# Designs tried in a protein design run: peptides against a protein of PDB entry 6D0Y. Part 126

Target 1, 225 residues: chain A of PDB entry 6D0Y
Amino acid sequence: ETEDHLESLICKVGEKSACSLESNLEGLAGVLEADLPNYKSKILRLLCTVARLLPEKLTIYTTLVGLLNARNYNFGGEFVEAMIRQLKESLKANNYNEAVYLVRFLSDLVNCHVIAAPSMVAMFENFVSVTQEEDVPQVRRDWYVYAFLSSLPWVGKELYEKKDAEMDRIFANTESYLKRRQKTHVPMLQVWTADKPHPQEEYLDCLWAQIQKLKKDRWQERHIL

## One batch from the design tools (peptide; made by RFdiffusion4, then SolubleMPNN)

Design b2_p21_4_s2 (from b2_p21_4, 16 letters changed)
Fold by OpenDDE base, seed 5:
Structure b2_p21_4_s2 (fold): chain B 225 residues (1-225), chain A 21 residues (1-21)
Amino acid sequence: as target 1 above (225 residues)
Amino acid sequence: SEVQKIAEQMLKESKEELKKK
Protein backbone atom coordinates (compact mmCIF):
# COMPACT_ATOMS: atom_id res chain seq x y z
CA GLU B 1 0.00 0.00 0.00
CA THR B 2 1.09 3.56 -0.65
CA GLU B 3 1.51 6.01 2.18
CA ASP B 4 -1.52 8.02 1.07
CA HIS B 5 -3.61 4.91 0.83
CA LEU B 6 -2.64 3.86 4.35
CA GLU B 7 -3.78 7.21 5.66
CA SER B 8 -7.12 6.78 3.96
CA LEU B 9 -7.58 3.26 5.31
CA ILE B 10 -6.75 4.26 8.87
CA CYS B 11 -8.95 7.35 8.84
CA LYS B 12 -11.96 5.65 7.29
CA VAL B 13 -12.04 2.45 9.31
CA GLY B 14 -15.35 1.97 11.08
CA GLU B 15 -17.41 3.61 8.37
CA LYS B 16 -20.42 1.82 6.92
CA SER B 17 -19.41 -1.29 5.01
CA ALA B 18 -20.85 -4.49 3.64
CA CYS B 19 -18.54 -6.35 6.01
CA SER B 20 -18.64 -6.41 9.79
CA LEU B 21 -16.55 -3.95 11.77
CA GLU B 22 -14.62 -6.84 13.27
CA SER B 23 -13.77 -8.17 9.84
CA ASN B 24 -12.70 -4.75 8.62
CA LEU B 25 -10.46 -4.21 11.64
CA GLU B 26 -8.84 -7.61 11.24
CA GLY B 27 -8.25 -6.89 7.58
CA LEU B 28 -6.74 -3.49 8.28
CA ALA B 29 -4.50 -4.93 10.99
CA GLY B 30 -3.18 -7.41 8.46
CA VAL B 31 -2.51 -4.69 5.91
CA LEU B 32 -0.74 -2.49 8.43
CA GLU B 33 1.37 -5.36 9.72
CA ALA B 34 2.50 -6.18 6.22
CA ASP B 35 3.49 -2.56 5.60
CA LEU B 36 5.37 -2.00 8.86
CA PRO B 37 8.74 -2.85 7.28
CA ASN B 38 8.34 0.06 4.87
CA TYR B 39 6.07 2.50 6.69
CA LYS B 40 6.46 1.82 10.42
CA SER B 41 7.07 5.43 11.42
CA LYS B 42 4.24 6.72 9.26
CA ILE B 43 1.77 4.13 10.54
CA LEU B 44 2.76 4.85 14.13
CA ARG B 45 2.30 8.57 13.63
CA LEU B 46 -1.03 8.11 11.87
CA LEU B 47 -2.41 5.89 14.60
CA CYS B 48 -1.33 8.32 17.29
CA THR B 49 -2.93 11.18 15.39
CA VAL B 50 -6.30 9.55 14.79
CA ALA B 51 -6.37 8.23 18.34
CA ARG B 52 -6.07 11.81 19.58
CA LEU B 53 -8.15 13.67 17.02
CA LEU B 54 -11.07 11.28 16.51
CA PRO B 55 -12.48 10.61 19.98
CA GLU B 56 -15.72 9.28 18.48
CA LYS B 57 -13.71 6.32 17.21
CA LEU B 58 -11.95 5.54 20.48
CA THR B 59 -13.06 1.90 20.69
CA ILE B 60 -12.35 1.35 17.01
CA TYR B 61 -8.74 2.42 17.30
CA THR B 62 -8.09 0.73 20.64
CA THR B 63 -9.37 -2.48 19.07
CA LEU B 64 -7.18 -1.94 16.04
CA VAL B 65 -4.13 -1.39 18.24
CA GLY B 66 -5.03 -4.53 20.15
CA LEU B 67 -5.09 -6.51 16.94
CA LEU B 68 -1.78 -5.02 15.84
CA ASN B 69 -0.22 -5.75 19.21
CA ALA B 70 -1.23 -9.39 18.86
CA ARG B 71 0.57 -9.47 15.52
CA ASN B 72 3.55 -7.32 16.47
CA TYR B 73 4.05 -6.67 20.16
CA ASN B 74 7.09 -4.47 19.54
CA PHE B 75 5.01 -2.07 17.52
CA GLY B 76 2.34 -2.13 20.19
CA GLY B 77 4.94 -1.16 22.73
CA GLU B 78 6.14 1.76 20.64
CA PHE B 79 2.57 2.94 20.28
CA VAL B 80 2.00 2.84 24.03
CA GLU B 81 5.23 4.75 24.57
CA ALA B 82 4.11 7.40 22.13
CA MET B 83 0.73 7.79 23.80
CA ILE B 84 2.22 8.00 27.29
CA ARG B 85 4.73 10.55 26.06
CA GLN B 86 1.89 12.58 24.62
CA LEU B 87 0.05 12.34 27.93
CA LYS B 88 3.08 13.69 29.75
CA GLU B 89 3.38 16.55 27.29
CA SER B 90 -0.30 17.39 27.63
CA LEU B 91 0.00 17.47 31.40
CA LYS B 92 3.06 19.71 31.24
CA ALA B 93 1.17 22.07 28.96
CA ASN B 94 -1.90 22.00 31.24
CA ASN B 95 -3.98 20.66 28.37
CA TYR B 96 -6.37 18.81 30.61
CA ASN B 97 -8.93 18.05 27.92
CA GLU B 98 -6.45 16.16 25.79
CA ALA B 99 -4.84 14.53 28.80
CA VAL B 100 -8.07 13.09 30.21
CA TYR B 101 -8.99 11.68 26.82
CA LEU B 102 -5.59 10.01 26.56
CA VAL B 103 -6.12 8.42 29.96
CA ARG B 104 -9.45 7.03 28.75
CA PHE B 105 -7.80 5.73 25.61
CA LEU B 106 -5.07 4.01 27.61
CA SER B 107 -7.74 2.60 29.90
CA ASP B 108 -9.55 0.94 27.04
CA LEU B 109 -6.25 -0.50 25.83
CA VAL B 110 -6.34 -2.67 28.95
CA ASN B 111 -9.49 -4.33 27.60
CA CYS B 112 -7.70 -4.85 24.31
CA HIS B 113 -4.84 -6.68 26.05
CA VAL B 114 -2.29 -4.00 25.18
CA ILE B 115 -1.72 -2.61 28.67
CA ALA B 116 -1.61 -4.86 31.72
CA ALA B 117 -4.18 -4.28 34.45
CA PRO B 118 -1.52 -3.86 37.16
CA SER B 119 0.10 -1.07 35.15
CA MET B 120 -3.17 0.81 34.86
CA VAL B 121 -3.81 0.37 38.57
CA ALA B 122 -0.37 1.82 39.23
CA MET B 123 -1.20 4.82 37.05
CA PHE B 124 -4.41 5.45 38.95
CA GLU B 125 -2.61 5.07 42.26
CA ASN B 126 -0.20 7.74 41.09
CA PHE B 127 -3.07 10.00 40.04
CA VAL B 128 -4.93 9.73 43.31
CA SER B 129 -1.71 10.15 45.29
CA VAL B 130 -1.53 13.72 43.95
CA THR B 131 -4.43 14.56 46.25
CA GLN B 132 -2.14 13.86 49.20
CA GLU B 133 0.71 16.06 48.06
CA GLU B 134 1.45 19.50 49.44
CA ASP B 135 1.66 22.67 47.35
CA VAL B 136 -0.53 21.27 44.58
CA PRO B 137 -3.45 23.46 43.44
CA GLN B 138 -6.87 21.96 44.09
CA VAL B 139 -7.77 22.32 40.41
CA ARG B 140 -4.95 19.92 39.61
CA ARG B 141 -5.94 17.51 42.38
CA ASP B 142 -9.51 17.61 41.12
CA TRP B 143 -8.38 16.86 37.59
CA TYR B 144 -6.50 13.72 38.58
CA VAL B 145 -9.53 12.45 40.46
CA TYR B 146 -11.69 13.34 37.48
CA ALA B 147 -9.31 11.55 35.12
CA PHE B 148 -9.42 8.44 37.29
CA LEU B 149 -13.18 8.35 37.80
CA SER B 150 -14.08 9.25 34.23
CA SER B 151 -11.93 6.39 32.93
CA LEU B 152 -13.57 3.69 35.05
CA PRO B 153 -16.49 3.13 32.67
CA TRP B 154 -13.91 1.75 30.24
CA VAL B 155 -11.74 -0.29 32.57
CA GLY B 156 -13.30 -0.57 36.03
CA LYS B 157 -14.61 -4.08 35.49
CA GLU B 158 -11.26 -5.46 34.40
CA LEU B 159 -9.34 -3.76 37.19
CA TYR B 160 -11.67 -4.98 39.91
CA GLU B 161 -11.55 -8.51 38.57
CA LYS B 162 -7.76 -8.58 38.83
CA LYS B 163 -6.86 -5.99 41.49
CA ASP B 164 -9.90 -5.60 43.72
CA ALA B 165 -7.97 -4.88 46.92
CA GLU B 166 -5.84 -2.19 45.30
CA MET B 167 -8.86 -0.63 43.63
CA ASP B 168 -10.73 -0.51 46.93
CA ARG B 169 -7.82 1.38 48.44
CA ILE B 170 -7.86 3.88 45.59
CA PHE B 171 -11.61 4.32 46.05
CA ALA B 172 -11.20 4.90 49.77
CA ASN B 173 -8.55 7.54 49.16
CA THR B 174 -10.74 9.18 46.53
CA GLU B 175 -13.73 9.26 48.84
CA SER B 176 -11.64 10.77 51.60
CA TYR B 177 -10.44 13.53 49.30
CA LEU B 178 -13.92 14.31 48.02
CA LYS B 179 -15.16 14.78 51.56
CA ARG B 180 -12.48 17.30 52.50
CA ARG B 181 -12.05 19.32 49.29
CA GLN B 182 -13.53 22.76 48.74
CA LYS B 183 -16.56 22.31 46.51
CA THR B 184 -16.98 24.47 43.42
CA HIS B 185 -19.42 23.57 40.68
CA VAL B 186 -17.81 23.74 37.22
CA PRO B 187 -20.36 22.80 34.55
CA MET B 188 -17.87 22.43 31.72
CA LEU B 189 -16.09 19.62 33.55
CA GLN B 190 -19.32 17.71 34.01
CA VAL B 191 -18.87 15.35 31.06
CA TRP B 192 -20.83 12.54 32.69
CA THR B 193 -24.47 13.19 33.47
CA ALA B 194 -27.18 11.25 35.21
CA ASP B 195 -30.73 11.16 33.90
CA LYS B 196 -31.88 13.43 36.71
CA PRO B 197 -28.88 15.18 38.18
CA HIS B 198 -29.30 17.29 41.28
CA PRO B 199 -28.91 20.93 40.20
CA GLN B 200 -26.91 21.77 43.31
CA GLU B 201 -24.62 18.77 43.13
CA GLU B 202 -20.95 19.52 42.46
CA TYR B 203 -19.53 17.91 39.32
CA LEU B 204 -17.07 15.57 41.06
CA ASP B 205 -19.66 14.53 43.62
CA CYS B 206 -22.04 13.80 40.79
CA LEU B 207 -19.44 11.76 38.95
CA TRP B 208 -18.55 9.90 42.13
CA ALA B 209 -22.19 8.96 42.66
CA GLN B 210 -22.44 7.72 39.08
CA ILE B 211 -19.32 5.60 39.42
CA GLN B 212 -20.51 4.18 42.72
CA LYS B 213 -23.74 3.17 41.02
CA LEU B 214 -21.83 1.65 38.13
CA LYS B 215 -19.68 -0.33 40.55
CA LYS B 216 -22.78 -1.53 42.38
CA ASP B 217 -24.21 -2.69 39.06
CA ARG B 218 -21.02 -4.72 38.47
CA TRP B 219 -19.86 -2.25 35.85
CA GLN B 220 -22.82 -2.89 33.57
CA GLU B 221 -24.12 0.38 32.20
CA ARG B 222 -27.89 0.70 32.19
CA HIS B 223 -27.95 4.37 31.28
CA ILE B 224 -25.77 6.96 29.60
CA LEU B 225 -23.27 8.45 31.99
CA SER A 1 4.87 -9.05 26.92
CA GLU A 2 7.14 -6.34 25.61
CA VAL A 3 4.22 -3.91 25.54
CA GLN A 4 3.50 -4.52 29.20
CA LYS A 5 7.12 -4.04 30.20
CA ILE A 6 7.40 -0.81 28.26
CA ALA A 7 4.14 0.48 29.69
CA GLU A 8 5.27 -0.29 33.23
CA GLN A 9 8.54 1.52 32.72
CA MET A 10 6.84 4.55 31.23
CA LEU A 11 4.36 4.64 34.08
CA LYS A 12 7.19 4.63 36.59
CA GLU A 13 8.81 7.53 34.81
CA SER A 14 5.50 9.36 34.72
CA LYS A 15 5.20 9.03 38.47
CA GLU A 16 8.40 10.95 38.93
CA GLU A 17 7.18 13.68 36.62
CA LEU A 18 3.89 13.94 38.50
CA LYS A 19 5.80 14.60 41.69
CA LYS A 20 7.26 17.71 40.08
CA LYS A 21 3.71 19.12 40.03
Scores: peptide ipSAE 0.039, ipTM 0.668, DockQ to the pose 0.017
Fold by OpenDDE base, seed 3:
Structure b2_p21_4_s2 (fold): chain B 225 residues (1-225), chain A 21 residues (1-21)
Amino acid sequence: as target 1 above (225 residues)
Amino acid sequence: SEVQKIAEQMLKESKEELKKK
C-alpha cells in the first residue's frame, strides 16, 4: 500500500460500512501490521495525528492501537511514547485543552491493554502530588486535579479493580485538596465552565461530586459527565 | 517492559516540565 492509501484508511476508520466496526478495526490492524516493515514511521505519525485531532473517534483509535499492540508490541510501545511526548509538548506550550484530552486518551489505552494500570496510577499519583507542593500556583494544582478527575470516566473502573488501595489514597488526597483550596474562578478553567452541568457550583467541586457518584455506581455511566 | 519504564519516566518528565513554568 502507498502512504496516501494508509492515510485514507486510518482517517476513515469508523465510518459507515457493511461490516461491523470491530471487523473493520481488525482488518485495518492487519493491514497496518503488514505495512510496518515499510511504513512504520509514517503509520506512527498518522496514528498520533488522528488520535490528537479527531477526538470524536477516541475510542476507535484507542481500540485500533490496542489491536495493533497485540500484533506488534514494540509498535504499541512506540506509539505510547509518542503520545507521552506530545503530552509533554502540550504542557510546555500551555495547551491545557490538548493536554487533558491526551490524558483521557492515555486513560482509555489502559482499557485497551496498551498501558498498564500501574503506570496510569503512577501518572495520577504524580498529578495529585502537585497539590501537596507549596511552591506551585493553585491554577496549576487545579489543572492536575481536573486532568485526573476528568479522565476517570474512561479508566476509573479498571484502576479500582487492580489498584484500589492506591486509588483510594489518591482520592483522599484529592478530597483534602478540594476542601482546603480557594474556590475562586480560575482563568484556566474558564473555557470549561461555560458548559458545565451545574454553573452555580464551583467547577472542580461539581466534577468531584459527579466522580464520587460514578464511583458509588461502580463506574457505570448513565449520563455523560 | 522496557517500553513501559521509558513511558513512566516520560510521564514524570511531563510533570516536571509543567512545574518549571
Scores: peptide ipSAE 0.041, ipTM 0.677, DockQ to the pose 0.017; fails the geometry check
Fold by OpenDDE base, seed 1:
Structure b2_p21_4_s2 (fold): chain B 225 residues (1-225), chain A 21 residues (1-21)
Amino acid sequence: as target 1 above (225 residues)
Amino acid sequence: SEVQKIAEQMLKESKEELKKK
């Protein structure tokens, strides 16, 4: 495979095909693995780029990385490191929308067996622990909670299956914070369709309610808005 | 694994970077 051809393959994966998506991903993973000796840096960069720039293909690329990780664990690790570095850079650049997306991406990598559940739990514990710090403004505390809660649709099921006690603790701390924080009227965040539509609420309270409903529904999503 | 340990540390550092803002 040529470098340009690899780019095309990576960018177009998941598009219309006579074969199943899984079959195509397995095939691509094999191609990429074979070309790692010659194009590791390029492949790594390409995967990081499409992962960040094509959010509509989040699950496609997390799955692809999962398959690659199974074939080459070291490369999978390097990818995770690169994505974490990108998260750090996004935070440094004050691009918090990208940052939260990257947290979601990393969350889904748990489902793909690229990141261990305990590591993600630890990250969320660290996020929620910020709510207990006095030197952090509420807007920052809110962001950590938002990043945590908004990632649960992608990883909540897995984390509760493996680390239920720890997750319950995080939830308790989150709930406690939400009860104590100053409320502001902001646009409603509604990521999922539920049986009962939510009225206009403060965005974190609304998100919390949605997550509670999702948890009650055993983490079965209906529609992502 | 070693990779997971590194990842955990990096995740912690990312959180700390956010605190500096």
Scores: peptide ipSAE 0.042, ipTM 0.685, DockQ to the pose 0.017; fails the geometry check
Fold by OpenDDE base, seed 2:
Structure b2_p21_4_s2 (fold): chain B 225 residues (1-225), chain A 21 residues (1-21)
Amino acid sequence: as target 1 above (225 residues)
Amino acid sequence: SEVQKIAEQMLKESKEELKKK
């Protein structure tokens, strides 16, 4: 009964309530903390599950984990370990959609003070370093660049505030790679403007441009990327 | 922090694994 109750609380957090989301998250963190001595494994599994399967609640669950981590650092660490393991498993299984989402989730955990900025920078350095590896197909190199760039909306501000020099280096390496990589040219499927036709931009180049704009705007999102 | 240390260790291990792919 108690386990089922915990599942319900975790799954339904952020839904319609008389209280604010912040109050609900703080309350839930307190409940979970109190139950850790008896239900740590169950709570860990539940949090990992909802983190993976409910992407629409990404910021809710990262915040929850942040609050819980502040109360119990050991549990926070176990959660991060579980998420990293899941990322590894996703990559091994060639589940790149899940993998990129997990990178975004981990990225937002930096904002929630669960993962340190230097650690996330190190992860991104590792990703971008793949572009320099020999005997690695371009499609894989492209994916790691994509995973890096597509995660920056969630963590770029924090990383540049704390590790600007390192981030600039990663950006330089990324830019260099994007300039030298072989681009896929696909015939135009539609003409956007008859008077000012432009070819379809390659997806990584497009993403790069979006991230550059976001950076220029000091990481203040005006549009969903 | 403990979480930071764990994360850094996991990331280090991940780097090695990624190179094997």
Scores: peptide ipSAE 0.038, ipTM 0.666, DockQ to the pose 0.017

Design b2_p21_4_s3 (from b2_p21_4, 17 letters changed)
Fold by OpenDDE base, seed 4:
Structure b2_p21_4_s3 (fold): chain B 225 residues (1-225), chain A 21 residues (1-21)
Amino acid sequence: as target 1 above (225 residues)
Amino acid sequence: SEVQKIAEEMLKKSKEELKKK
């Protein structure tokens, strides 16, 4: 495969075809695996790029990475490392929109068997620990809580199945923080379709309530927005 | 796993960086 062709294949995966998405992803994974010896850096860069810039294809690319990771574990690791570096860079640059998306992407990689549950738990522990930081803006603390909570639709089930005690601790810390933080009323924040409407409330409180419901519903969602 | 190790290492570094902020 040529470099340009690889780009095309990667960028266009998931588009309508005569074959199933799963079949296409398997096929692409095979192609990419075969070309790793010659185009690893390019493939890595491309995957990182599309992962970041095509959020509508989040699950497609997480699945693809999962398939690649199964074929080439080293490459999967390099990809994760690259994404984590990008997350760090986004955070340093105060690009919180990109950062939160990257957290969600990484979260879904847990489902794709690319990132281990303990690692994701550790990340969330780190995030929630920011709430304990002194002499920092609340917006910083709030964002990390938001990043954590808003990622749970993608990974909460898996994490609670494997690390329930640790997750409960994180939840307790989160709840404690939410109770003591300064609150303002903002439009409702919703990442999924809920059966019951929520009144307008502080966005983190609203999200918290939604996550609590999701948890009670055993992390079953009808639709993720 | 190697992926987990890499992730954990990066997370550790991230934690350290977060503490500096």
Scores: peptide ipSAE 0.037, ipTM 0.620, DockQ to the pose 0.017
Fold by OpenDDE base, seed 3:
Structure b2_p21_4_s3 (fold): chain B 225 residues (1-225), chain A 21 residues (1-21)
Amino acid sequence: as target 1 above (225 residues)
Amino acid sequence: SEVQKIAEEMLKKSKEELKKK
């Protein structure tokens, strides 16, 4: 296959077809695996790009990567590394909207058996640990807590099944931070207020309450958070 | 896995770099 053809296949996956989505994803994973010897770098770049730029297909591409990882573990690893590098770059560039989406994407990769649960726990521990640093502005601390909490709908069940003690510690630290933080409106948080489900409540407190309820419901979502 | 360890190390490094800004 040509590079252009691969781009088309990757970008169009999940569109209406006579076959099931699962069948199409398996087929595409097979095609990509077969072409890795010739087009590994291109395929890697394409997957990273669509993962970042097509949020409406998040679960499609996480599943695809999961299937591909099962076929070629090394490539799956390279993909994860690339996504983590992108997350790093997004954070450095203060592109917090992209960064939080990437965290969610990585979170769902845990469900697809691409990222190990302990690694995701470690990531969240690193995020929440920022709240314990005095030299970090609260606006950034708030974002890391937001990134953590807002990703739990995608991975909370898996993490609690495998790392309940560690997750409880992270939750305790988060709760402690939320209790002591100042509830001042800042520009970074203004974007979050536009489409909040509960505009009358402080956003992080509202999100915390929703996540606590989700946790109590054993991570069974009844409504979109 | 080794890849996961590398990923974790990268995240750690990222955090450290962000603190320097």
Scores: peptide ipSAE 0.037, ipTM 0.611, DockQ to the pose 0.016
Fold by OpenDDE base, seed 5:
Structure b2_p21_4_s3 (fold): chain B 225 residues (1-225), chain A 21 residues (1-21)
Amino acid sequence: as target 1 above (225 residues)
Amino acid sequence: SEVQKIAEEMLKKSKEELKKK
């Protein structure tokens, strides 16, 4: 495949087709694997780009990366490294919207067997531990809690199945923080769902309630509070 | 897998970086 053609294939995956999405993704993974010897850097860059810029296709691209990882785990590793670097850069630049999305993307990669559950738990432990730091502004503490909670719809089930005790500890620490924090709405932070059923509630309290309900429902989305 | 090892290593360093704001 030519470089331009690869770009087209990657950008258009998931669009309406006569074939199933699963079949299309498997096919694309095969094409990309075959072209890695010639276009590795380009493919890596393209995947990172679409992962960041096309949030509506999050599950499509996490699945694709999962398939690629199964075929070439070295490439999968490089992709994860690239995404983590991007997350670091976003945080340094105070680009919270991009950063939280990247955390969600990484979270869903756990379901795709790209990132180990214990590693994601460790990341969330690190996030929530920021709430205990004295030299971190509340806006940052709030963001890390938001990033953690807003990612759980994608990975909470898997993490509780593998690391229930550790997750319970993280939840306890989160709850403790939410009880003692000053309630101030930050416009740059939105709940993970576009629909805000309780606009009168503070955004983190609302999100916490939603996640608690989700957990109670064994991570099956039934109703939005 | 190599991906898991790389991810684990990168994530282990996250806490120190997060402290830098």
Scores: peptide ipSAE 0.041, ipTM 0.633, DockQ to the pose 0.017
Fold by OpenDDE base, seed 1:
Structure b2_p21_4_s3 (fold): chain B 225 residues (1-225), chain A 21 residues (1-21)
Amino acid sequence: as target 1 above (225 residues)
Amino acid sequence: SEVQKIAEEMLKKSKEELKKK
């Protein structure tokens, strides 16, 4: 495969085909694996790029990475590291929309067996721990809570199945923070639309209620939005 | 895994670095 052809294949995966999506992903994973010796850096960059720029294909690319990780664990690790670096850069650039999406992407990678559940729990513990820091403004505290809560639709089920006690602790800390925080709207934050929000509810309180409902429903959602 | 551990450390470091800004 040529470099340009690889780009085309990666960008177009999941589009209309005579074969199943799963079959296409397996095929692409095989092609990419075979070309890693010659094009590892390019493939890595391409995957990171499409993962970031094509949110509508989140599950497609997480699945693809999962398949690649199964074939080449080291490459999967390098991809995760690259995505974490990108998350860091997004946060540094105050690109909170990209940052939260990256957290969601990483969350779904848990379902694809690329990131271990305990590692994701640890990440969320780190996020929620920001709420206990005095040198961090509330807007930042709120964002980390938002990033945590808004990612749970993708990974909450898995995390509670494997790390329920730790998750309960995180939830308790989150609830405690939400009760004592000042109620202010933070720009670039949005309420998850899985449930009909109360029009007058503060965004984090609304999201919290939605997540509580989702948890009560055993993490079963009708639509992934 | 070792990779996961490294990732966690990177995230921790990133958080700490962002607090300095």
Scores: peptide ipSAE 0.037, ipTM 0.616, DockQ to the pose 0.016

Design b2_p21_4_s4 (from b2_p21_4, 17 letters changed)
Fold by OpenDDE base, seed 3:
Structure b2_p21_4_s4 (fold): chain B 225 residues (1-225), chain A 21 residues (1-21)
Amino acid sequence: as target 1 above (225 residues)
Amino acid sequence: SMVEEIAKKMLEESKEELKKK
């Protein structure tokens, strides 16, 4: 297969087909595996790109990566490395929208058996630990809490099943932070954008309440958060 | 798995970088 053909296959996966999505993903995983000896770098770059730029297909691509990981663990490792590197770059560039999507993507990779639950817990511990940093802007602390909470719909169940004690500690720290953080009663007319990473206070509190409810419901989603 | 081990290592490295910001 040509590089252009691989790009087309990867970008178009999940589109309407006579076959099931699952069968299409298995088929694509097989094709990609066979082409890794010749096009590994290209495939890696393409998967990283679609993971970042097509958030509507998040679960499709995490599943695909899970299937590929099962076939080729070395490639799976390289993919995870690339995604972590991209997350670092996004954070350095203050591209917070991209960063949060990457965190969600990594979160769902736990469900696909690509990333271990303890590793994701460690990441979230790192995020919430930012709230304990001294002499840092609240916007920084708020964003990392947002990134954590907004990712839980994808991985909260798995993490609590395997690391309930650690997750409870993270939640306690989060709750403590949310209670003590400064709340400005000024109507935040600011649209949350990549250039303005500060989540609206109302949104964070609302998100917290939604996540608490989700947790109480044993992570069974009835409504889209 | 090998992937999980690599992921864990990368996450730990990320922690150090985050602290430097």
Scores: peptide ipSAE 0.178, ipTM 0.812, DockQ to the pose 0.018
Fold by OpenDDE base, seed 4:
Structure b2_p21_4_s4 (fold): chain B 225 residues (1-225), chain A 21 residues (1-21)
Amino acid sequence: as target 1 above (225 residues)
Amino acid sequence: SMVEEIAKKMLEESKEELKKK
């Protein structure tokens, strides 16, 4: 495969075809695996790029990476590392929208068996631990809580199934922080359809309420907004 | 884990950066 062809294949995966998405992804994973010896860096870069720039295909690319990881664990690791580096860069650049998306992407990689649940839990523990620090501004603390909470729709079920005690601790710490932090009322933050209308409230409080509802619903999200 | 280690490093670096401001 040529580099251009690989780019095309990667970018266009998930488009309508006569075959199922799963079969297409398996096929693509096979092609990419075969080309790793010659185009590893290119493939890695391409996957990182599309993962970042095509959020509408999040689950497609997480699945693809999952398939690749199953075929080549080292590549999967390198991909995760690259995404983490990108997360770091996003944070450095104050690109919090990209950063939170990357956390969500990484979260979904847990479902795709690319990232172990304990690793993600540890990451979230680290995020929430920032709330206990006095040497960081609240906005940063808020972001880490937001990044954590907003990622739970993608990974909460898996994490609670495997690390319920640890997750409960994180939740407790989060709740404690939310109770004591300075609050401002902002427009509602909804990532999924709620059965009941929510009053105007602080965005993290709103998100917290939504996540609690999701948790009560056994992490079953009916509709994504 | 790798993710944990990287996350820890990221957080530490972030803290350091924030302290410099």
Scores: peptide ipSAE 0.034, ipTM 0.606, DockQ to the pose 0.014
Fold by OpenDDE base, seed 1:
Structure b2_p21_4_s4 (fold): chain B 225 residues (1-225), chain A 21 residues (1-21)
Amino acid sequence: as target 1 above (225 residues)
Amino acid sequence: SMVEEIAKKMLEESKEELKKK
C-alpha cells in the first residue's frame, strides 16, 4: 500500500458500503496491521489526525483503533501515547475545545478495550482533584469538572460497572464542589415553555443534572447531551 | 506531569488487561 492509499482508506472508512461497518473496519484493521512494518509512523500520524479532526467519526475511529489494538497491542499503546501527547499540547495551547474532545475520545477507547477502566477512573480522579487546588482561577477548576462530566456519556456505564465505589467518590467530590463554587448563570440555558418558564441555570449545574439523569437511566442515552 | 503519569498508567494497565484475554 502507498501512503496516499492508506490515507484514503483511513479517511473514507464508514462511508456507504454494501458491507457492514464492522466488516469494513475489520478489513481495514487487517490492512493497517500488515502495513505497520513499513508505514507505522505514517499510520500512527494519520490515525491521530483523523481522530482529532473528524469528531463526527469518533466511534468509527475508536472502534478501528480497538480492532487494531487487538491485533497489535504495542501499536495501540503508541497510539494512546500520541493522543495523550496531543492532549497535553492542546492544554498548553489553551485549546480547551480540542482538549475536551480528546478526553471524550480517550473515554470511548475504554469501551474499545484500548484503555483500562481503572486508568480512566484515575484520570477523572485527577481531574476532579483540581477542584481542591488553591490559588487557581475557578475557570480551571470548572473546566476539569466539565471535561469529566462531558465524557461520561461515552464511558460512564463501563466505569460504574467496574469501579462503582471509586466513581461514587468522584461524584460526591464533584457535587460538593458544585455546591460551593461561585455560580454563573447562562441565559441561553433558560428554556421557555408556554405555561411554565424554566429558570436560568448555570452551565455546570445544568450538565450535572443531565448526567444525574443519565446515571439514573442506567447510562442509556435518550438525547444528545 | 499529571498527564504523563496518567499516560503511563493507562499504557501499563491496558497492556496487562490485553495480555489476560
Scores: peptide ipSAE 0.030, ipTM 0.620, DockQ to the pose 0.019
Fold by OpenDDE base, seed 2:
Structure b2_p21_4_s4 (fold): chain B 225 residues (1-225), chain A 21 residues (1-21)
Amino acid sequence: as target 1 above (225 residues)
Amino acid sequence: SMVEEIAKKMLEESKEELKKK
């Protein structure tokens, strides 16, 4: 395969095909594995790029990386390192939207057996631990809690299956923080009708409630979060 | 596993960097 062809294959995966998505991903993983000796750096860069820039294909590319990792374990590690570096760079650049997406991507890599559950738990522990730091603004504390909670739809099931005690601790810490944090009051949105006055919840409180429900439903997603 | 160890290492490093801000 040429570099240009590899780019095309990677970018177009998941598009309309006569074959199943699973078959296409398996095939592509095989092609990429075979070409690693010649195009390792290019393939790594391409995968990092599409992982970052095509959020609509998150599960496609996490699955692809999972399949590739199963074939070439070393490459999987290098990919994870690259993604972690990108996360760090995003945070340094104050690109919090990209950062939270990368956390979600990494979260789904746990399901694909690329990142170990304990490692992801450790990441989330680190995030939630920021809420306990005195020299950190609340807005930053809120972001890390948001990054944690908003990633759970992708990895909560797996983490609770393998690290339930640790996850419960993180949840307890999160709940404690949410109860004691200063809440921002915004004007009620039009979605709140006068007939059934429901107080508008702060965004993190709302997200927390959604995650609690998801957890109660055994992480079976019923709604788009 | 190797990937697990790499991930752990990178996550620990990230912890330190996150605290710098």
Scores: peptide ipSAE 0.032, ipTM 0.614, DockQ to the pose 0.017

